# Designs tried in a protein design run: peptides against a protein of PDB entry 8HF1. Part 150

Target 1, 320 residues: chain A of PDB entry 8HF1
Amino acid sequence: NVMLYATKPTEVMVSFPHQEQVLTVTRLISAEIEKFYVSLDLMNIGVQPIRRSKSLQCLRDPSKKSFVKQLFNDFLYQMKEYGIYAASIAIISLIVEFDIKRRQAETLSVKLMHRTALTLCEKIRHLLVQKLQDMTYDDDDDNVNTEEVIMNFSTPKVQRFLMSLKVSFADKDPKDICCLVFVERRYTCKCIYGLLLNYIQSTPELRNVLTPQFMVGRNNISPDFESVLERKWQKSAIQQFRDGNANLMICSSVLEEGIDVQACNHVFILDPVKTFNMYVQSKGRARTTEAKFVLFTADKEREKTIQQIYQYRKAHNDIA

## One batch from the design tools (peptide; made by RFdiffusion4, then SolubleMPNN)

Design b2_p20_2_s1 (from b2_p20_2, 10 letters changed)
Fold by OpenDDE base, seed 3:
Structure b2_p20_2_s1 (fold): chain B 320 residues (1-320), chain A 20 residues (1-20)
Amino acid sequence: as target 1 above (320 residues)
Amino acid sequence: DKEKERQELKEYAEQNRALL
């Protein structure tokens, strides 16, 4: 019995410089969100009935204020980690969520809270789109979705990721590509998916080469609130990736949920590897001949990242 | 200055392109 030692993937670490420059628009948006938090804390929305989740005795915040703050904190994280172009896509998801919550509001006070959050999101969207348009030199081309605009308004991490995709996949046969992209947060999957659609459409060498999909992990906090539509979308996205109708899949921690995805030739880890399990499971998907496992690290954190990956590699070799 | 911020972002994007 020749144990076919599955060829270990080639590990690649891409460094990116720390961006110290904070755009004026980013400071303005952050200040508007902080002012909104002060106003939100002063809002009397009454005591909401404590819905105990059947699975987790965690009291859902009876005020629903923590959920509003969570969505804006996730947005602030995406704006910081991925840039203002990615933030212009991320804010649309908040607009949709707050409009749904506004319509589903059981009280006038809760309806007004979600309306105020929605009005802030519309203001933020306007500020972001206006800043993207300030870079279009031609008054006649309102197209903020050019390769130049996407690249210039992305963080160094996202710039290096997009360049790594272009170098890896330019003018290749779509059938020879099976790529996974791992991100930490659920909302980042949708944001990076929208960014990649626009980048691929603006980059001729990637047009008809890359077909992205995204899969959002199951919300462990409330499986009951996973819409039947989200579960149908996940099943469809996985099936398209298995059938080769999609060749790039964006995932948030999906491997921990036992989702069986085929062996891939490229695995990108866009966010920091925080756990040994995430390292082993994500690397374990890069199983084809000449498979690449690509990590991104800030230059300031490079030594710490190298040491952490070395420890994970050693621990993985001691178990194998 | 908006133009200085634009130039610094462009130079930063170009420097990042030259390193790959």
Scores: peptide ipSAE 0.021, ipTM 0.606, DockQ to the pose 0.298
Fold by OpenDDE base, seed 2:
Structure b2_p20_2_s1 (fold): chain B 320 residues (1-320), chain A 20 residues (1-20)
Amino acid sequence: as target 1 above (320 residues)
Amino acid sequence: DKEKERQELKEYAEQNRALL
């Protein structure tokens, strides 16, 4: 009986410093969103007919205002947690969503609400892009998608993540790489995907090494918001990762029970591990002999994070 | 105002580079 000791992945904890400096642009954007919320609360959009979708999840807010606020709150979170460069990508997703909702609006009042939200998003996008350009010293290259701009305008967490990717994968064979990146929120997957595309393209050591994709778990998606295009994209992204046409996958949830993703050699947890299930299921994807399981923690939270991971490791060993 | 904001951005970028 050769007990194949399932080679436990090497656990790595990367600490990052706290960024205390808040940019004036970030304060301006936050204040514009707060002013918009006051305006949004005063908007009379009437009682919208509750579409009885077959799912008993009555949209608790017939006004659709809560959905608008949720998107801006998710944007504010991304700007804070990932930086203004990531925010410049995240805002494009809001622009697309509000333009779709504006075109699908059944009433003039709802159409106006989404138009107002869209106008704010374009203002925010302009403010962000202008700040990224103000650091490009060369008047001739309006390219805000350089390694320098990405690094300078990312949070310390994202900087340490990008450095960890560069150190781990520089000049490697792309066939030897199977990487998962876990994030907490759905919209973060697309934001970090766009950031990674630009970072990889600006980093010579990674251009022909990493091919990223992103996937959002279905369990957190209201069926009513899952577009046919998004479902097609998810299926294509998973297939590209299975076929080895993509070697880095960004996920907002543990891949649903039954999405068999190949044995990965790297698993990055970009956001805090909030649950035992997230720990077990994400770690359980790092199945190769040299697999790494990488966690990120703020220096101020390092001890608390170490204790939490120790408790999860103990609980996992008591069940296994 | 613009010069102060450029200086804040420069200090932010320099601080972020010093943390790497």
Scores: peptide ipSAE 0.094, ipTM 0.725, DockQ to the pose 0.718
Fold by OpenDDE base, seed 4:
Structure b2_p20_2_s1 (fold): chain B 320 residues (1-320), chain A 20 residues (1-20)
Amino acid sequence: as target 1 above (320 residues)
Amino acid sequence: DKEKERQELKEYAEQNRALL
């Protein structure tokens, strides 16, 4: 029973312009992934023995091709929604995952598939890093992790998010900050965590003010896919946030899983609120009247978003 | 055991930072 605390946080809606300009590098990367999908469909990776684990692991595509496509589709989503800088971090998460899967491969055909995916990820990484370097004014400073580069290669949504963090937390006492950032996808938690580490390190006003952490939701579909490391990380991240050693937590559907996170004074919803349950659960973490509940919306969808949030607010007040 | 867990978490955090 999540006690529906009738929390009345200050709701803030931040609008951002729609980015119509698709960079040439984004088109090249998308085209390389599409070519890879054609090649992947032609790969004869023999029928993997369905290990009848009693867990619903049966949703593993017996070819393991669907998992490879899922990771690249998640990457393409992150590149589109968060920008090239976030994509440069996201691609390395794919590199790590494909290298693990390559080493764990029971067959030569599966090993080759993950090796081919890994080679594509390295090519994508090179294209992204080169594009980040092309805008550094100082040819000699390979440091693509400046505030300027991060801002310039982020989507308008991410730019407004970073600006909102800077305005909200510049020169504040770390003890007065308890912030949640909600994202839709588990892989976005790691990507935005990496982006925030670099942004905080490049922004003097946020250095030693914000200590980010991330929590990926339990993969309820396959608890056997949760590495022992991911479970240990999740426990450690929650404990650091409870102890005040971390003051900003990036999370996905964690609240739906009944993870008890403390009350926060800031809640950022970086991705669209798709369900009433997500609205209630995320807003329910902002327990003080001084707490801010910040939503991001494209200017083109502003009215639709306002109406949706008004309906959710009304429905929440009728239940409370 | 706890020290090995801390080392594995540190290596995972270093991998997640070397990812940056």
Scores: peptide ipSAE 0.046, ipTM 0.488, DockQ to the pose 0.017
Fold by OpenDDE base, seed 5:
Structure b2_p20_2_s1 (fold): chain B 320 residues (1-320), chain A 20 residues (1-20)
Amino acid sequence: as target 1 above (320 residues)
Amino acid sequence: DKEKERQELKEYAEQNRALL
């Protein structure tokens, strides 16, 4: 009786240097957002009528100001964690969201608040795009979406991730690839999806190899405000990945909600593994023959990360 | 219906690409 031991995935840890250098543009953008928060706190938007939404969270900030601050804090996180290039993509997600909220505004004061946020996002977008263009040596090629620009304006973590994709998948048959990329935040899925589309298009060895998609987790804050489009996109993306029309899926904690995804041969964890459940669920998707489970860690945190993963691996082996 | 849904998804994808 050969117990077919399910081949445990090969765990790989990729280290990246910690970059302490904060770019001038990043400081300028952070300062403009902080000035905007001071202005936002002074805005009188009135008492919003408590919509009887079943979610207790709508009771905590009737002003909707916390939601605006949350989106900008998410943007600041993405700019810090993924770099200026990823931030240039992330900011347009805020532009779209604030334009929707501006159009849906029931009061002139709330409409003005979202308009002011939108104006700040356009200023931030201009500052980011200008900084990307300043490094294109070809005055005639306004194409900020080159492999070089993407790599130069990405954090060391993202650089190592993109290099790991290129090394892992260059010139492979797209049918032999079933890849998951896990990120912590829902907005990071869309940002990294955008970055990957441009990177794949700029990398000849990947253009006909990788077809990315993304899945966004349910908005726990306001599930009733999830766009019908986001839900349609999620269903379409899952179906394309099941049908093999997409071979790389970017996801957050969506897989914890019981979305059955096929057995994958590659799983990348781009953000730190914070919970045992995240470790087990993500690793449990790397279940093909020769499957790889790839983790990223800063060099300064490498020992701590190794100890944490060892504890999770031990706990998983004790329950299996 | 399917073509309108495809166009809405294409516009959402184009908005997600114009996000690029």
Scores: peptide ipSAE 0.014, ipTM 0.427, DockQ to the pose 0.018

Design b2_p20_2_s2 (from b2_p20_2, 10 letters changed)
Fold by OpenDDE base, seed 3:
Structure b2_p20_2_s2 (fold): chain B 320 residues (1-320), chain A 20 residues (1-20)
Amino acid sequence: as target 1 above (320 residues)
Amino acid sequence: SKEQELEELKKFAEQNRKLL
C-alpha cells in the first residue's frame, strides 16, 4: 500500500505596509453615508409585520432599513480594504440592487427610501470616477482602466496581490495555471473580479494568460427569481473552471459548502484567515506538485498572523 | 493639496512594486 502522501503545499506569507489612504474623497463619502444614516433613521416607512418564519431566516429587518445600512457598510469596508478603484466597481452593485428594490417596493415610503439610497450611490460614483480621472493627464483619454490608475488607487494589500499575480503568471501557458482567490465577503467577489478583468486587459504579460471567473456563496435566504439565476450562473462558472475555459476563480467561503473544485497549483487568501475551517478547506485545494498557498498580512499584524497560522498548522498536522 | 495626494499615492505604489 503506497500511501501517496499528497505533497503539502508551500506556504508563503506576503506582508504589506499599513497605509491609511487618507484621501479627502474617502472622508467626504464616509460623511455623506453617515448623514444618510441619520436621515434614514428619521424615515417613517411603516412597521412591516415580523414574519416569524421558524427557519433562521436572517431577521428581515421589518423596516428594510438594516439591509440598506448593510450594503453601505459593505461598500465602506471595500473602499477601506481594497481602495478607491475597487470602490468605483463596488458602487455599481449597490446601484443595481437599490434600483431593483425601488421597482419591487410595495409602498411609496419604501420606494422613496430606495430612491434616496440610489441618489446617494450615483453621487458617490461621480465622486469616485472624478478622483480616478485626476491621475489621467490626457483630457482626451477617458480610460481610467490603466495599470497605473488601478495600482495607484488600490490599497497596499491589493497592490501586493496584483504584483504577486504578475510575478507568478507572467508569460506562462494558460493550461499550467489553476488558481483560487479567497475573499471574506460575497460582494468582494464581484468587485475583485471587475478589478482583475481591467488589470489583466491593461497588463500585456497577463493578457491571454489569465481568464478570471467568480463564485458567490449560496444565499439560502432569498428564494427570489434572482437567486435561481445566480445559482445557474454559479453552475456555469464552476463548469468553465473545470473545463479549463477559466483558470482563476474568486471565491467567498464557497468551499466550506462542499463545492467540488479540481486540485489547484495556486491558492491566494486575500483577506485574513479568521477560522481553522477556512484555513483547512482553502489549503486543502492546493494539491498539485509544487502548489503554493499564499497569505497576505499587514506589517503591524504580522506577528499575530504568524502565531495564528502556526496554531492552525499544528492543529491540522495533529488531525492528519 | 490634490497634487500632493496624487504624488504620495504614486510614490507609495512605486515603493511597493520594488519590494517584490
Scores: peptide ipSAE 0.416, ipTM 0.914, DockQ to the pose 0.312
Fold by OpenDDE base, seed 5:
Formats: sequence, C-alpha cells, structure tokens
Structure b2_p20_2_s2 (fold): chain B 320 residues (1-320), chain A 20 residues (1-20)
Amino acid sequence: as target 1 above (320 residues)
Amino acid sequence: SKEQELEELKKFAEQNRKLL
C-alpha cells in the first residue's frame, strides 16, 4: 500500500520592513477619535432596557458605547496595519454601520450618539481622500484608485502582499488559480477586498486573471442582528468560489467554522498566525501538488515567526 | 512639509519594490 503522501504545500515567508507611517493626517485622525471618546464618555444615553437576548455580551455594556469605541479601534488598527488607502475603504464600512444603527436607535440620545459618530466618520473620510489626492498631479483627476496611489499609501506588509500577487499571478489562466487570503479581523476582509478590486482594476496583468470575493465570520457580538443580506451574500460568495466564478477568496476565521472550501493552490496569510488551529486549517486548504502557503512577517519579528511556525509544523507532523 | 511626506512615501515604496 503506497500511502499517497499528501503533497505538503511549499511554505514561503515574505519579510517586510517595519516602518510606522508617521503622517500628520494619521495623528490628526487619532486625535479626533480620542476627543470623540472623551465626548462619548460624557454622553448620557440612559440605561438601555436589557433586551433578554441570550448573548452574555449584551449585558456588559448596555450603553452601546463600547461597541462604538470598538468600531473606531478596529478602524485605527486597519489604518496602522494596512495604511491610509485601506483606511479610506474601511471608514465607509463604519459610515454604513453607524447609519444603520442611527436608524434603528430606540432613543433620541442613542440616535444622537450614532449621528455624532457618523459625522466624525465623514470628516475622517474627507481627510483620507484629500491625502490620497495629494499624490495625483491633476487636481481634476478624482481617480485616487491608481496602482501608484494604492502602493504608496499602503503599509510595507500590503505593498509586499500586492507585489506577491502580481508576481504569482500576472498573465496566468484564471482557471488555474484557486487562492485564499487569510486575515485576522472580520472588517479587514471587506477592506482588503475593496483594495484588491481597485488594485486588480488598475493592474493590467491582473484585470482578467483575478476575481476576488470575501467571506466574513459570524458576528459573535450579535448573531441575531446579522442581516439576512449578509448571510445571503456569504452563501453567494462561497458558491461563486466553488463554481470558479471567483478564484481569490479573502476570509477570516470562517474556515475554522467548518465551511467546506475546495482544495486551493495558493494560501496567503496576511496577518500573524496566532494559533495552531489557524495554522493547520489554513495550511490544510493548500492541498494541490504545487500548492504554496505564504506567510508575511516584519523583519524585526522574523526570527520569532520562524520559531513559531517551526513549532506548529512539528506539532502538525506529530499528529498527522 | 506635505510634499516631503509624499516624497518619502514614494521613495519608500520604490525601495520596497526593489527588494523582491
């Protein structure tokens, strides 16, 4: 019995320079969010009626202020980790969420809180778009979605990721590509999806090669408030990827929840691998003979990352 | 200046491109 040794994917580590983008606009945005938090803490929104929703998390902050702070903290994280260009897309998601919450507000005080948050997001969006336009030569060219603008306003990690996609997939047959991109956070899936759409459209070698989709994990905070639309969209995105109508899928922890995805030939891990389960599940999707498993690490964290991956690889080989 | 920040970003992106 020749045990068909499942061909192990080729593991690749891409390093990037650790550079903090110290931009005036980033400092201004952070300071405006901090001022907003001070104002938010002073807002009397009353004791919200404890909806008997079975989720224990709704009991900890009846004010919904922590949820507002969480969304802005997630935005600040995306701006830091992915850059100003990605932040300009991420802020749109906050605008949509705060507008929905403003409309669904049961009290005038909660409605005002979400309105104030929305106004801040609109200001942040304007500051980000103006900064992107600073690199366009024509004041009349509103098209901040060029390869140059995307690359220059992205972090080193995102720059290396985009370059790795271009090198890996330039002028290839779309049918020969089945790519997964893993990210840590739910909101990063939408942000990186929007960035990739614009990057692919601005990159001739990729326009007819890559068709991206994304999958977002279930909202653990409010599974009951996951719109019927989000669940329908997830099913449609998975089906498009199964049918070959999409060949690149951005996902978070969704694949840990037992979503059956086809065997892929490329798996990119854009964010640090924090758990053994994430390593095994993501690597276990790279099942073709020529499959690549690509990791990204800062140069300063390279040795620590290598050691961690070696430990995970050893533990995986001891179980398999 | 705003222009210096842009030039630094361009220079950095170009340096990062040359490392692949």
Scores: peptide ipSAE 0.402, ipTM 0.911, DockQ to the pose 0.324
Fold by OpenDDE base, seed 2:
Structure b2_p20_2_s2 (fold): chain B 320 residues (1-320), chain A 20 residues (1-20)
Amino acid sequence: as target 1 above (320 residues)
Amino acid sequence: SKEQELEELKKFAEQNRKLL
């Protein structure tokens, strides 16, 4: 009985400096969103019928205002955690969502609310794109999707992540790469996917090496809110990753138990590991020989993160 | 200034490149 000791993945911790890049544009955007919240609270959209969907334990906010605020709060989080370049991609998701909600509005007041939110998103997009263009010196190439622009307008966490990808995968055979990137939030998957597409295309050493895809776990998403298009996209993305047509997959931390993702040689955890289950599930995907499990931590939180990972490792070894 | 913000961003990105 050769007990094939499943080679435990090599755990790597990448530290990043806590640099608060307080840009004037981020202050302006935050102030515009706060001003919009005041206006939103004053909007009379009428009493919406409480559709008790049997599947949603949560009372749908009859005002739909909480949902609008949630999307802008998620955007503000992404701008803070990933930087203004990532925010320029994230705002497009809000634009699409508010345009859909505007078209589906059953009342003029709800239609106006979503139109006002959409107008704010277009203003935010303009402010972000204009700030990205401030680094493009050549009037002839409006291309804000360069390695320099992406790096300079990303947070230290994202900068270290991108450099870790470059160092790990530069000039490698695409067939030898099976990479997972875990993020906490659903909307972060799309944002980081768009950022990675542009970064890979702008980085010669990665352009023919990495083919990214993204998936969102189902567990936190009521099937009622998953568009048919999004479900089709997720199935296609998973299939491309299984077939080797994609070699990097961005996942939200809520992997359904039972998405059989193949054995990976690299697992990156871009956001903090908040639960033991996330640690076990994500680490359990790094199953190949010489697999790497890479964590990111702020320098200020390094000791706390090391201690937390030690506790998770101990608890996992006591159960296994 | 706008130029100072850009120079600070470039400096931070360059510092993060050198630490790997």
Scores: peptide ipSAE 0.425, ipTM 0.914, DockQ to the pose 0.321
Fold by OpenDDE base, seed 4:
Structure b2_p20_2_s2 (fold): chain B 320 residues (1-320), chain A 20 residues (1-20)
Amino acid sequence: as target 1 above (320 residues)
Amino acid sequence: SKEQELEELKKFAEQNRKLL
């Protein structure tokens, strides 16, 4: 129980300017997804046979349309919150999911629905990659993974996060680093992981210093639907982080799920702290006075964030 | 234009770098 540890980490608040990336490509992608939703609502997919798979997830979307909309809504959120570079990685996860669902489709109508979603994802991927290439001199896909391209096509929040990593960890001994990065959504773990791999590879001062991993929280709604692959990945990622083979872990709400992660010297909260429990659990991983607990806030929300964190700190000290 | 969007992104990223 992390609440039993009197943790006194150094709290740091990094501000970033609130700027929406008003790109023509993001507007085009949003409009294509909206058109797809209209088409999706008109699709007659028939009554799905309720396979008595004990999984509540099959009960939540008997039409399988709401799951498709959820994935695109999560993508739109990631594009808005993290930028078009992170979106170019996030869309690959949708492609993989829709291809799996297309192959697993029991009806031709459901197979067609997932195929149409997949075709839209490939169009979106092409539009994103083409926009990343507009900043490069070479049409080579490998040239979009430069520090400059990653930074320029990331949101101010992600820019400040990447710079905070560079300043915190440049030329340090990998053994002295134990870093957690908390994000709100499971899909954000994977896209930020991919972004960090490319950023670390493009940043000489972080090469061989940071070895990232990601951990997606257990789908509490249906542990039976965790693919054998996801469970193996989680166990492997946790073990690598325990063994020191990985020194940066990206996680979504993992501490609420009772995953025992070691004490860390850096904890980054990339998304807003929405609950007292998130604050206590995440801060409780920074156990030393030398440990840093880093929060990100938009300049417009700075005062509100300061007040909220002060309230959480006070409430935590009253319980400890 | 596309060039204007790119130049705005570059300027913004560079300004954000100077604030750290």
Scores: peptide ipSAE 0.427, ipTM 0.918, DockQ to the pose 0.324

